# Ledger of designs, part 90: peptides against a protein of PDB entry 4BOS

Target 1, 163 residues: chain A of PDB entry 4BOS
Amino acid sequence: PVLTRTVVPADNSCLFTSVYYVVEGGVLNPACAPEMRRLIAQIVASDPDFYSEAILGKTNQEYCDWIKRDDTWGGAIEISILSKFYQCEICVVDTQTVRIDRFGEDAGYTKRVLLIYDGIHYDPLQRNFPDPDTPPLTIFSSNDDIVLVQALELADEARRRRQ
Target 2, 163 residues: chain A of PDB entry 4BOS as posed
Amino acid sequence: PVLTRTVVPADNSALFTSVYYVVEGGVLNPACAPEMRRLIAQIVASDPDFYSEAILGKTNQEYCDWIKRDDTWGGAIEISILSKFYQCEICVVDTQTVRIDRFGEDAGYTKRVLLIYDGIHYDPLQRNFPDPDTPPLTIFSSNDDIVLVQALELADEARRRRQ

## One batch from the design tools (peptide; made by RFdiffusion4, then SolubleMPNN)

Design b1_p21_1_s2 (from b1_p21_1, 13 letters changed)
Fold by OpenDDE base, seed 3:
Structure b1_p21_1_s2 (fold): chain B 163 residues (1-163), chain A 21 residues (1-21)
Amino acid sequence: as target 1 above (163 residues)
Amino acid sequence: MEEELERQREAARARVLAALA
């Protein structure tokens, strides 16, 4: 099995498209972003004590309005929220540093999904199998540390090719 | 060439293990 990158559209919603892809088992749906933005806004609005201005960098209401715009980019806050919502660890491998940022690592989730990030764009990662009848895997065991090594190797290759 | 690749793989593996410690 080999870990591969699926390129999603380079729009301002690439994070949401990528997360949706991996948590839904490999479904590419670029139209998912508006609903995912609203989902995040709903979660943030539901807990203003936790999602404070100190965490958000803006008031709770301002963030909710901001994230629902179609031209705002998701980041660590959104990944953390989506990790909790989907009850899975989200691992982001950075091609610039060849490091993995793990979100939800202390939550005790049994599932892990992987994204690759180049500083401005997110793409989903999947494991492909030699058997053509075996579909790609996007949801891994949180104990599968081999996939993390493979992700780092993939990121290193991307860095060398300036991807 | 192959030796350098092996070094890179080991370095990557070491980073994972360190992060998991």
Scores: peptide ipSAE 0.007, ipTM 0.353, DockQ to the pose 0.026
Fold by OpenDDE base, seed 1:
Structure b1_p21_1_s2 (fold): chain B 163 residues (1-163), chain A 21 residues (1-21)
Amino acid sequence: as target 1 above (163 residues)
Amino acid sequence: MEEELERQREAARARVLAALA
């Protein structure tokens, strides 16, 4: 089995497209971004006490209006929210640092998904199998540490390609 | 609060799925 990336469109919503891809088992649909943004805004609006200005960096209402714009980039806070929503660990391997940032690692989730990040763009990661009739895997056990090693190797290769 | 939050999550998920259908 080999870990590979699926390139999603380089638009302002690549994070949402990538997350949807992995949590839905490998479904690529860039049209999901507007509703993914609305999903996040709905979650934030539902609990203004938890999603405070200290967490958001802006008021709850300001954040909700901001994230629903089609030109705002998702980041760590959105990943954290999506991790909680989908009840899975989201692991982001960074090609600039060759490190993995883990979101939801202390929540006790049994599943993890992986993204690759180059400082601007997010792409989803998947495990391909030798059997062409076996579909790629995007949802892994939180006990599968091999996939994390493979993600680091993939990121290191990506970094070397740019140098 | 947790129950209401879960309800909101389920409703939001349903909207996403409906929009993608």
Scores: peptide ipSAE 0.022, ipTM 0.553, DockQ to the pose 0.022
Fold by OpenDDE base, seed 4:
Structure b1_p21_1_s2 (fold): chain B 163 residues (1-163), chain A 21 residues (1-21)
Amino acid sequence: as target 1 above (163 residues)
Amino acid sequence: MEEELERQREAARARVLAALA
């Protein structure tokens, strides 16, 4: 088995498309972004005490209006929110630093999904199996540290290709 | 519009880096 990258469209919603892909078991749906944006806005709006201006960098209402636009980009805040919503650890491997940042690590989730990030664009990661009849895996055990090693290797290879 | 897109990309990257600091 090998960990591979599925390239999603390089649009304003690559983070949402990538998260949707991995949490849905490998379903590529570039049209998922509007609903996911509204979902995030709804979650943020429901808890203004937790999602404070200090966290959001803008007022709660301003953030909700902002994230629902079709041309705004998601980042760490949105990943954290999506981790909580889907009840899974979201691990992001950075090809520029060859580092994995783990969102939801302290929540005790039993599942993890993986994204690869190049400083601008997000893509989902999946495990492919030698048997062509076995579908790829996108949801892993939070105890599966091997997949993290494989993600680091994949990121390191990507970095070397750019250098 | 192109400038706005670049600003969005940089802002997204900055938010990630800030959260990891």
Scores: peptide ipSAE 0.024, ipTM 0.542, DockQ to the pose 0.087
Fold by OpenDDE base, seed 2:
Structure b1_p21_1_s2 (fold): chain B 163 residues (1-163), chain A 21 residues (1-21)
Amino acid sequence: as target 1 above (163 residues)
Amino acid sequence: MEEELERQREAARARVLAALA
């Protein structure tokens, strides 16, 4: 088995496209972004006490209006929300630092998904199997530390190519 | 394990659909 990335469009919605890809089992759908943005806004709006200005960096209403724009970027806040919504750990391997940022690591989730990040762009990661009839895996056991090692190796290789 | 992970994919998809309904 080999861990590989699928390049998604750099259209300001790469985070949402990437998350959608991995949680849907490898479905590439750049048109998913508007609905993903609305989902996040709905979650935030439903709990203004938790999603406060201190958490969001802006008022609850301002954030909801902002995230629903088609040209705003998702980041750590959105990843945290999506981790909680999908009840999975979201692991982001950074090619600049060759480190993995783990979201939801202390929540006791049984599953994890992986993204690769270069400082401006997110792509999804998947495990390809030798058997061509076996579809790629995008959702992993939270006990699968091998996939984390493979992600670090992939990030290190990517870093070397850009140096 | 693969069967369980597939069930998890379906559950995740169902949650999205329910939230967007």
Scores: peptide ipSAE 0.023, ipTM 0.538, DockQ to the pose 0.025

Design b1_p21_1_s3 (from b1_p21_1, 14 letters changed)
Fold by OpenDDE base, seed 4:
Structure b1_p21_1_s3 (fold): chain B 163 residues (1-163), chain A 21 residues (1-21)
Amino acid sequence: as target 1 above (163 residues)
Amino acid sequence: MEAELEEQRRRLEERVRAALE
């Protein structure tokens, strides 16, 4: 088995497209972004006490309006929210530092998904199998440390290509 | 509050799934 990268469009919604891809088992749908943005906004709006201005950097309502724009980028806050929503750990391997940022690692989730990030763009990761009839895997056990090693290797290769 | 969040999550999940299918 090998971990591979599926390149999603380099638009302002690559994070949402990537997350949707991995949590839905490998479904590429670049048109999912508006609903993903709405999903995040609704979650934030549902708990203004938790999602306070101190956390968001803006008022709850301002954030909701901002994230629903088609030209705003998602980041750590959105990843954290999506991790909680899908009840899975979201692991982001950074090709600039060759490090993995784990979101939801303290929540006790049994599943994890992986993204690759280069500083401006997110892509989803999947495990391909030699059997062509076996579909790629995008949802892993939270105890699967092998996939994390493979992600680091993939990031390291990407970093070397840019140097 | 936790129960309310669970219900919100369920409803949102259904809406998103319906819109993306």
Scores: peptide ipSAE 0.019, ipTM 0.533, DockQ to the pose 0.022
Fold by OpenDDE base, seed 3:
Structure b1_p21_1_s3 (fold): chain B 163 residues (1-163), chain A 21 residues (1-21)
Amino acid sequence: as target 1 above (163 residues)
Amino acid sequence: MEAELEEQRRRLEERVRAALE
């Protein structure tokens, strides 16, 4: 089995597209962003005590309006929220640092998904199998440390290629 | 463990719903 990268459109919603891809088992839907943005806004609005200005960098309301725009970029806050919503660990491997940032690692989730990040763009990761009848896997066990190693290897290779 | 995850999901959904009311 080989961990591979699926390149999604390099638009302002690559994070949402990537997350949707992995949590839905490999469904590429670039049109998913508006709904996911609204979902995040709803979650943020629902807990102004937790999602404070200190965390958001702006008021709760301002953030909600901002994230719903089609030209704003998602980041760590959004990943954390989506991890909670989908009840899975989201692991982001960074090609610039060759490190994995784990979101939701302390929540006790049994599943994890992986993204690759180059400092600007997010892409989803999937495991391909030699058996052509076995579809690629995007949802892994939270105990699968092999996939993390593979992600690091993939990131390191990308770094070497300046990708 | 699964029950705990479901409970977390439930709580999240409740909060979201409340925000929309």
Scores: peptide ipSAE 0.019, ipTM 0.510, DockQ to the pose 0.020
Fold by OpenDDE base, seed 1:
Parts: structure tokens; C-alpha cells; sequence
Structure b1_p21_1_s3 (fold): chain B 163 residues (1-163), chain A 21 residues (1-21)
């Protein structure tokens, strides 16, 4: 088994597309972004005390309007929200630093998914199997540390290739 | 991708990391 990168469109919604891909078991759906943006806005709006201006950099309402735009980027706050929503750890391996940022690591989730990030663009990661009839795996056990090592290796290779 | 969007994303991520870590 080998961990591989699936390149999603380099649009403003690459994070949402990537998250959707991994949490849905390898379904590429670039049209998922509007609904995911709305979902995030709804969650943020529901807890203005936690999602404060200190975190958002703008008022709660302004953020909700902002994230629902089709030309705004998702980032760490959106990943954190989506981790909680999907009840899984989201691990982001950075090709620039060859480090993994783990979102939801303290929540006790039994599942983890992996993204690769180059400082601008997000892509999903999947494990391919030698058996061509076995579909790729995108949802891993939170105890599967091997996949994290494989992600780091993949990121290191990407860095060397300036990907 | 637009530099402005990248910068906005970066700033937001930094704020989130500072607040949540």
C-alpha cells in the first residue's frame, strides 16, 4: 500500500473539495463547496462567544458573509470546524516544512483523514492498494501512525521536487 | 491564485493557531 495525492482543482475552494473527498471515502465533488461554506457559517453563527472577533479577525456576522463567498479561502479555522463536524482528526502535512498539523487530535476521534498543503493549495491524500479491485482508503484509524510517516515522506518528496 | 486571498487566508490561519493552540 502506498499513500498518494489526488490533485483537486486549484480554485478558491480546494480545502473544501479536499476535505469532502477524504471524509466521503474518495469522492471528488468540486461542487460541494457552497454547501460546506454555508455549513461553516451556520456553525460559526451558532456560537458567537467562541467564534469571537479575536479568532475571526472580523465580527461573527462579517465572517459568515465572508466565508459564504465563492472566492474566499478556507484555512485552519474551517479545518477545525470541519474536524468537529465530521468527528474525525484532520491531519495536514505541509510540504514547505514537512510537518503535520493535527486538528482534532485531543477530541478522542477514532478516525483520521489526511490533506497535503503547500502553503497555498490543499489536496487530499489516499492509500492505494496493490489489488486494483480494492478502492483507495481515505479514512484511517487514529492509531495508524504509519500513514503519518508516509505522509511526511510524501511531503518531503514534494518539497524536493518543489511541489 | 490572487495574492490578496492568500494573505487573508494566512492571517486567519495565524489567528486561529494563536487562539486554539
Amino acid sequence: as target 1 above (163 residues)
Amino acid sequence: MEAELEEQRRRLEERVRAALE
Scores: peptide ipSAE 0.023, ipTM 0.537, DockQ to the pose 0.066; fails the geometry check
Fold by OpenDDE base, seed 2:
Order: sequence, then C-alpha cells, then structure tokens
Structure b1_p21_1_s3 (fold): chain B 163 residues (1-163), chain A 21 residues (1-21)
Amino acid sequence: as target 1 above (163 residues)
Amino acid sequence: MEAELEEQRRRLEERVRAALE
C-alpha cells in the first residue's frame, strides 16, 4: 500500500474540503465548506466558556462571524474542533518542516486521518492498495504509526519537488 | 455539560450530513 495525496482546489476552504474528504472515506466535495464553517461556528457558540477570547484571539461572536466568511482560512483551532467533532485524531504533515502535528492525540480516539500542508494549502492523504477492487483508505487506526512514517516520507518527497 | 455538548454535536452532525449528501 502507498500513501498518496489528492489535490483539492486551492481556495480559501481547502482545510474543510480536505477534512471532509478524509472523514467521509474519500469523497471530494468542494461545496462542503459553507456548512462545515457553520458547524464550527455553532460548536464554538455552544461553549463560550471554553472557546474564550483567549483561545480564539477574538470574541466568541466575532470568531463565529469570521469563520463563516467564505474567504477566511482555517487553522489549528478549526482542526482541533473538527478532531473533537468527528472523534478522530487529525495528523497534519508539514512539507516545509517534514514534521507531523497531531491534533486530538490525547483524547483516546481509535481513528486517525491525515492531511498534508505546505504552509498555505491543505490536501488530504489516502492509502492506495495494490488490489484495484479495494477502495483507498482515508481513516486509519490511531495505533497505525506506519502511516505516519509514510506521511513523513511523502512530505520529504514533496519538499524536494517543491510541493 | 458534557451530555449537552454531545447532544449538540449529534444534532449538528445530522444537519451537516443532510446538507452535504
């Protein structure tokens, strides 16, 4: 099996598109962003005590209005929220540093998904199998550390190719 | 509070799936 990336549109919502892709088992839907943005906003609004200005960098209300815009980028906060919502670890491999940032690693989730990040753009990662009748895998065991090694290798290759 | 958050998550998940499917 080989870990590969699926290139999603380079729009302001690449994070949401990428997360949706991996958590839905490999479904590419660039139109998912508006509802995912609303999902995040509703989660944040539901717990103003936890999602404070100290965490958000702005007031709870300001953040909710901001994240629902179609031209704002998601980041670590949104990844953390989505990790909790989908009850899975989200691992982001950075091609610039060839390092993996793990979100939700201490939550005890049994599943993990992987994204690749180049500093501005997110893409989803998937495992392809030699058997053409076996669909690619986007959801892995949280105990599968081999996939993390494969992600690092993929990121290193991407860095060498200026991806 | 945790139970309330889980219920909120469930409702939101249903709405998201309905909108994205």
Scores: peptide ipSAE 0.020, ipTM 0.539, DockQ to the pose 0.022

Design b1_p21_2_s1 (from b1_p21_2, 10 letters changed)
Fold by OpenDDE base, seed 5:
Structure b1_p21_2_s1 (fold): chain B 163 residues (1-163), chain A 21 residues (1-21)
Amino acid sequence: as target 1 above (163 residues)
Amino acid sequence: SYLEELLKKAKERAELDKRFF
């Protein structure tokens, strides 16, 4: 089996589309962003002690208003929140550095999902199987380090293509 | 780092089991 990427629209909500794709088992829904943004805002608003101004870089209310805008980009804060919500490790492989950032790595989750990131755009990753009747896999065991190697290989190839 | 060490070991294993992944 090989790891491949599914290209999602290059809009301001590619992170949310990509996360939704992998945590829902391979469902591409570019229209999921408004609800994902609302979900994040609700979680942040529910715990102002944890999601403080020091963490958010702005007041809790300002962040909630900001993230619900359709023209703001998601990043590390949003990934961390979504990792906690979906109770899975989110691994992001960066094509610029060929490194993996792991979110939720110390939470004891048994599952992990993978995204590929080029400094601007996020895409989801999936494992394809030789059997055409077997659907791609997007949710992996947190013990599956092979998939991390495959992600690094994809990132390295992507970097070489941009040289 | 711990992750880098794990990846190194995993790469070695992956080369041996490449046809299964």
Scores: peptide ipSAE 0.032, ipTM 0.538, DockQ to the pose 0.020; fails the geometry check
Fold by OpenDDE base, seed 2:
Structure b1_p21_2_s1 (fold): chain B 163 residues (1-163), chain A 21 residues (1-21)
Amino acid sequence: as target 1 above (163 residues)
Amino acid sequence: SYLEELLKKAKERAELDKRFF
């Protein structure tokens, strides 16, 4: 089996599209972004004590209005929230540093999903199988460290192609 | 709403960890 990248639209909502893709088992739906943004805003609004200005960099209300815009991008805060919502570890491999940032790693989730990040764009990762009739896998065991190694190899190859 | 229902289910799943909910 080989870990591969599915290129999603290079719009400001690539993170949300990518997360939706992997957590839904490989469903590409760019139209999911508005609802995903609203979901995050609702979660943030539900706990203003935790999601303070110190955490958000802006007031709770300002963040909620900001994240619901169609031209703002998500980052670590949004990934952390989505990890908790979907009850899975979200692993982001960075092609600039060839490192993996793991979100939800200490939560004891049994599942993990993987994204690849180049500094400005997110794409989802999936495992392709030799049998063409076996659909790609996007949700992995949290004990599957081989997929993390494969992700690092994929990121390293991407980095080398840009050098 | 549909969104509120999803949030409710998420909170139920996260009952043991209230960091984000």
Scores: peptide ipSAE 0.021, ipTM 0.542, DockQ to the pose 0.029
Fold by OpenDDE base, seed 1:
Structure b1_p21_2_s1 (fold): chain B 163 residues (1-163), chain A 21 residues (1-21)
Amino acid sequence: as target 1 above (163 residues)
Amino acid sequence: SYLEELLKKAKERAELDKRFF
């Protein structure tokens, strides 16, 4: 089994496309972003006490308007929200530092998904199997540390190739 | 920001998530 990167479009919505891909078991849908943006905005708007200006860096209303734009990039805030919404740990391996940022690690989720990040662009990660009849895996056990090692190795390779 | 501080603490806890464990 090998951990593989699936390249999604670099259209400002790569985070949403990547998250959708991994949480849906490997479904590539570049058109999912508008709905996911609205979902995030709805969640943020529903809890202004938790999603405060101190967390958002802007007012709750300003954030909601901002994230619904088609030309704004998702980041750590959106990942944390999506982790909570999908009830899974989202692990982001950074090719620049070869480190993994784990979102939702303290929530007790039994599942984790993985993304690769180069400082601008997000892509989903999947595990391919030698058996061609076995579909790739995108949802892993939160106890699977091997996949984290593989992600770090993949990130290191990407860094060497300046990807 | 507050979120950045939370993420920083999370990274500090996740010592095993480095290139070399």
Scores: peptide ipSAE 0.018, ipTM 0.407, DockQ to the pose 0.043
Fold by OpenDDE base, seed 3:
Structure b1_p21_2_s1 (fold): chain B 163 residues (1-163), chain A 21 residues (1-21)
Amino acid sequence: as target 1 above (163 residues)
Amino acid sequence: SYLEELLKKAKERAELDKRFF
C-alpha cells in the first residue's frame, strides 16, 4: 500500500476541507468549510473557561466571529479542536521540516488521520491499495507506525522537489 | 531495507521527541 496526497483547493479553507476528507473516509467536499467553521465556533463558545484569551489570542467572542469569516485561516488551535471533536489524533507532516506534529497525542485516541502541510497549505493523506475495488484508507490505527514513516517519506520527497 | 532504515531513523528521533512515537 502507498500513502498518497489528495490535492484540495488552495483556498483559505484548505485545513477544513482536508480534515473533512480524512475523517469522512475520503469525501472531497470543498463546500464543507462554512459548516466546520461554525462547528469550531460553537465548540469554542461552549467552553470559555478552556478556550480563554490566552489560548485564542483574542476574546472568545472575537475568535468565534473571526473563525466564521470565509477569509481566515485555520491552524493549530483549530486542529486541536477538531481532534477533540472527532476523537482522533490529527498528525500533520510538514514538508519544510520533514517532521510530524501529533495533535491529540496525549488523549489516548486509538485512531489517527494524516495531513500534509507546506507552511501555507494543507492536504489530506490516504493509503491506496493495489485492488481498485478496495477504497483508500484515511483513518489509521494509532499503532500504525508505518503510515508515519510513509508520511515522512512523502514530505521528504516534496522537499526535494522544491530544490 | 529502505523501510527498515526509515523506521530506524523515525524511532531514533522519537527517542528525542516522544511526540512522534
Scores: peptide ipSAE 0.022, ipTM 0.485, DockQ to the pose 0.028

Design b1_p21_2_s2 (from b1_p21_2, 9 letters changed)
Fold by OpenDDE base, seed 3:
Structure b1_p21_2_s2 (fold): chain B 163 residues (1-163), chain A 21 residues (1-21)
Amino acid sequence: as target 1 above (163 residues)
Amino acid sequence: SALEELLRKAAERKELDARFK
């Protein structure tokens, strides 16, 4: 099995598209962004004590309005929220540093999904199998450290291509 | 983590850019 990158549109909603892809088992739906933005806003609005101005960098209401815009980009806060919502660990491998940050690693989730990030753009990762009749896998065991190694290798290759 | 910090900073920078376009 080989870990591969599925390139999603390079728009301001690539994070949401990528997360949707992996948590839904490999469904590419660029139109999912507005709904996911609304979902995040709803979650943030529901807990102003946790999602404070200190965490958000702006007031709770300002953040909700901001994230629902079609031209704003998601980051660590949004990934953390989506990790909690989908009850899975979201692992992001950075092609610039060849490091993985695992969001939700302390929550005890049994499943993990993987994204690749180049400093601007997010893409989803999937495991392909030699058997053509076996569909790619996007949801892995949280104990599957092999997939993390493969993600690091993929990121390292991407970094070398840019050099 | 370092990546988390970069992700947040990147988001903030993009927000700033969008506001002044």
Scores: peptide ipSAE 0.019, ipTM 0.457, DockQ to the pose 0.073
Fold by OpenDDE base, seed 5:
Structure b1_p21_2_s2 (fold): chain B 163 residues (1-163), chain A 21 residues (1-21)
Amino acid sequence: as target 1 above (163 residues)
Amino acid sequence: SALEELLRKAAERKELDARFK
């Protein structure tokens, strides 16, 4: 089995497209962003005590209006929210630092998904199998450390190509 | 997989709810 990258469109919604891809088993839907942005805004609005200005860097309402814009970029806050929503760890391997940021690690989820990030763009990761009849896997056990090692290898290779 | 299907269904339901709230 080999971990591979699926390139999604390089638009301001690549995070949402990538998350959607991995949590739904490898479904590429670049049109998912508007609804996912609204979903995030709804979740944030529903818990202003937790999603405070201290966490958001802006008022709850300001954040909700901001994230629903078509031209704003998702990041750590959105990943954290989506991790909670989908009840899985979201692991982001950074090609600039060759490190993995794990979201939802302390929640006790049994499953994880993986993204690769280059500082501006997110792509989803998947495991391909030798058997052509076996579809790629995008949801992994939270105990699968091999997939994390493979993700780091991919990130390291990507960094080398840019150096 | 069963998990993927559950996630899809959950996402669809909550996205729909968010749309109408």
Scores: peptide ipSAE 0.066, ipTM 0.596, DockQ to the pose 0.026
Fold by OpenDDE base, seed 1:
Structure b1_p21_2_s2 (fold): chain B 163 residues (1-163), chain A 21 residues (1-21)
Amino acid sequence: as target 1 above (163 residues)
Amino acid sequence: SALEELLRKAAERKELDARFK
């Protein structure tokens, strides 16, 4: 079994495309971003006390308007929201630091998904199997720490290639 | 709609997690 990267379009919605890919079991849906943006906005708008200006960096309404734009990038806030929404841990391996940021790690989710991040672009990660008839796996057990090691190795290799 | 589909899938995941926790 090998952990591999699936390159998604380098557009403003790479985070949403990547998250959708992994949580849906490896489905590339270029049209998912607008609805995911709206979903996030709805979630944020529904709880202005929790999603405060201190968390958002802007007013609740301003954030909702901002995230619904098709030219704005998602980040940690959106990942956190999506983790809660999809009820899974989202692990982001950073190729610049070769570290994994875990979102939802304290929520007790049984599943985790993995993304790779290079400082601007997100891509989904998947486990490929030797058997060509076995489809790649994108949803892992939250107890599967081997996949985290593999993600770090993949990130380290990516970093070396850019140097 | 696409949003409804997202919500449906998320609900299924939540249910699965609840059953196995």
Scores: peptide ipSAE 0.141, ipTM 0.737, DockQ to the pose 0.025
Fold by OpenDDE base, seed 4:
Structure b1_p21_2_s2 (fold): chain B 163 residues (1-163), chain A 21 residues (1-21)
Amino acid sequence: as target 1 above (163 residues)
Amino acid sequence: SALEELLRKAAERKELDARFK
């Protein structure tokens, strides 16, 4: 089995497209972003005490309006929210640092998904199998640390290509 | 709606997780 990267469009919604891809088992849907943005805004609006200005960097209402724009980028806040929403770990491997940032790691989720990040763009990761009739896997056990090692290998190779 | 579909799928994931924990 080989872990591979699926390149999604380099638009302002690459994070949402990538998350949707992995949590839906490998479905590429660039049109998913507006609904996911609305979902995040709805969650944030529902708990203004938790999602405070200190966390959001702006007022709750300002954030909700901001995240629903089609030209704003998602980041750690959105990943954290999506991790909680989908009840899975979201592991992001960074090609610049060759490190993995794990979101939801302390929540006790049984599943994890993986993204690769280069500082400006997110892509989803999937495990391919030698059997052509076996579909790629995007949802892994939270105990599968081998996939994390494979993600680091991909990131390291990507970094070397840029050097 | 698409949002409702996302919510439904998320709920299913929560149920699955509960069964395996």
Scores: peptide ipSAE 0.141, ipTM 0.743, DockQ to the pose 0.024

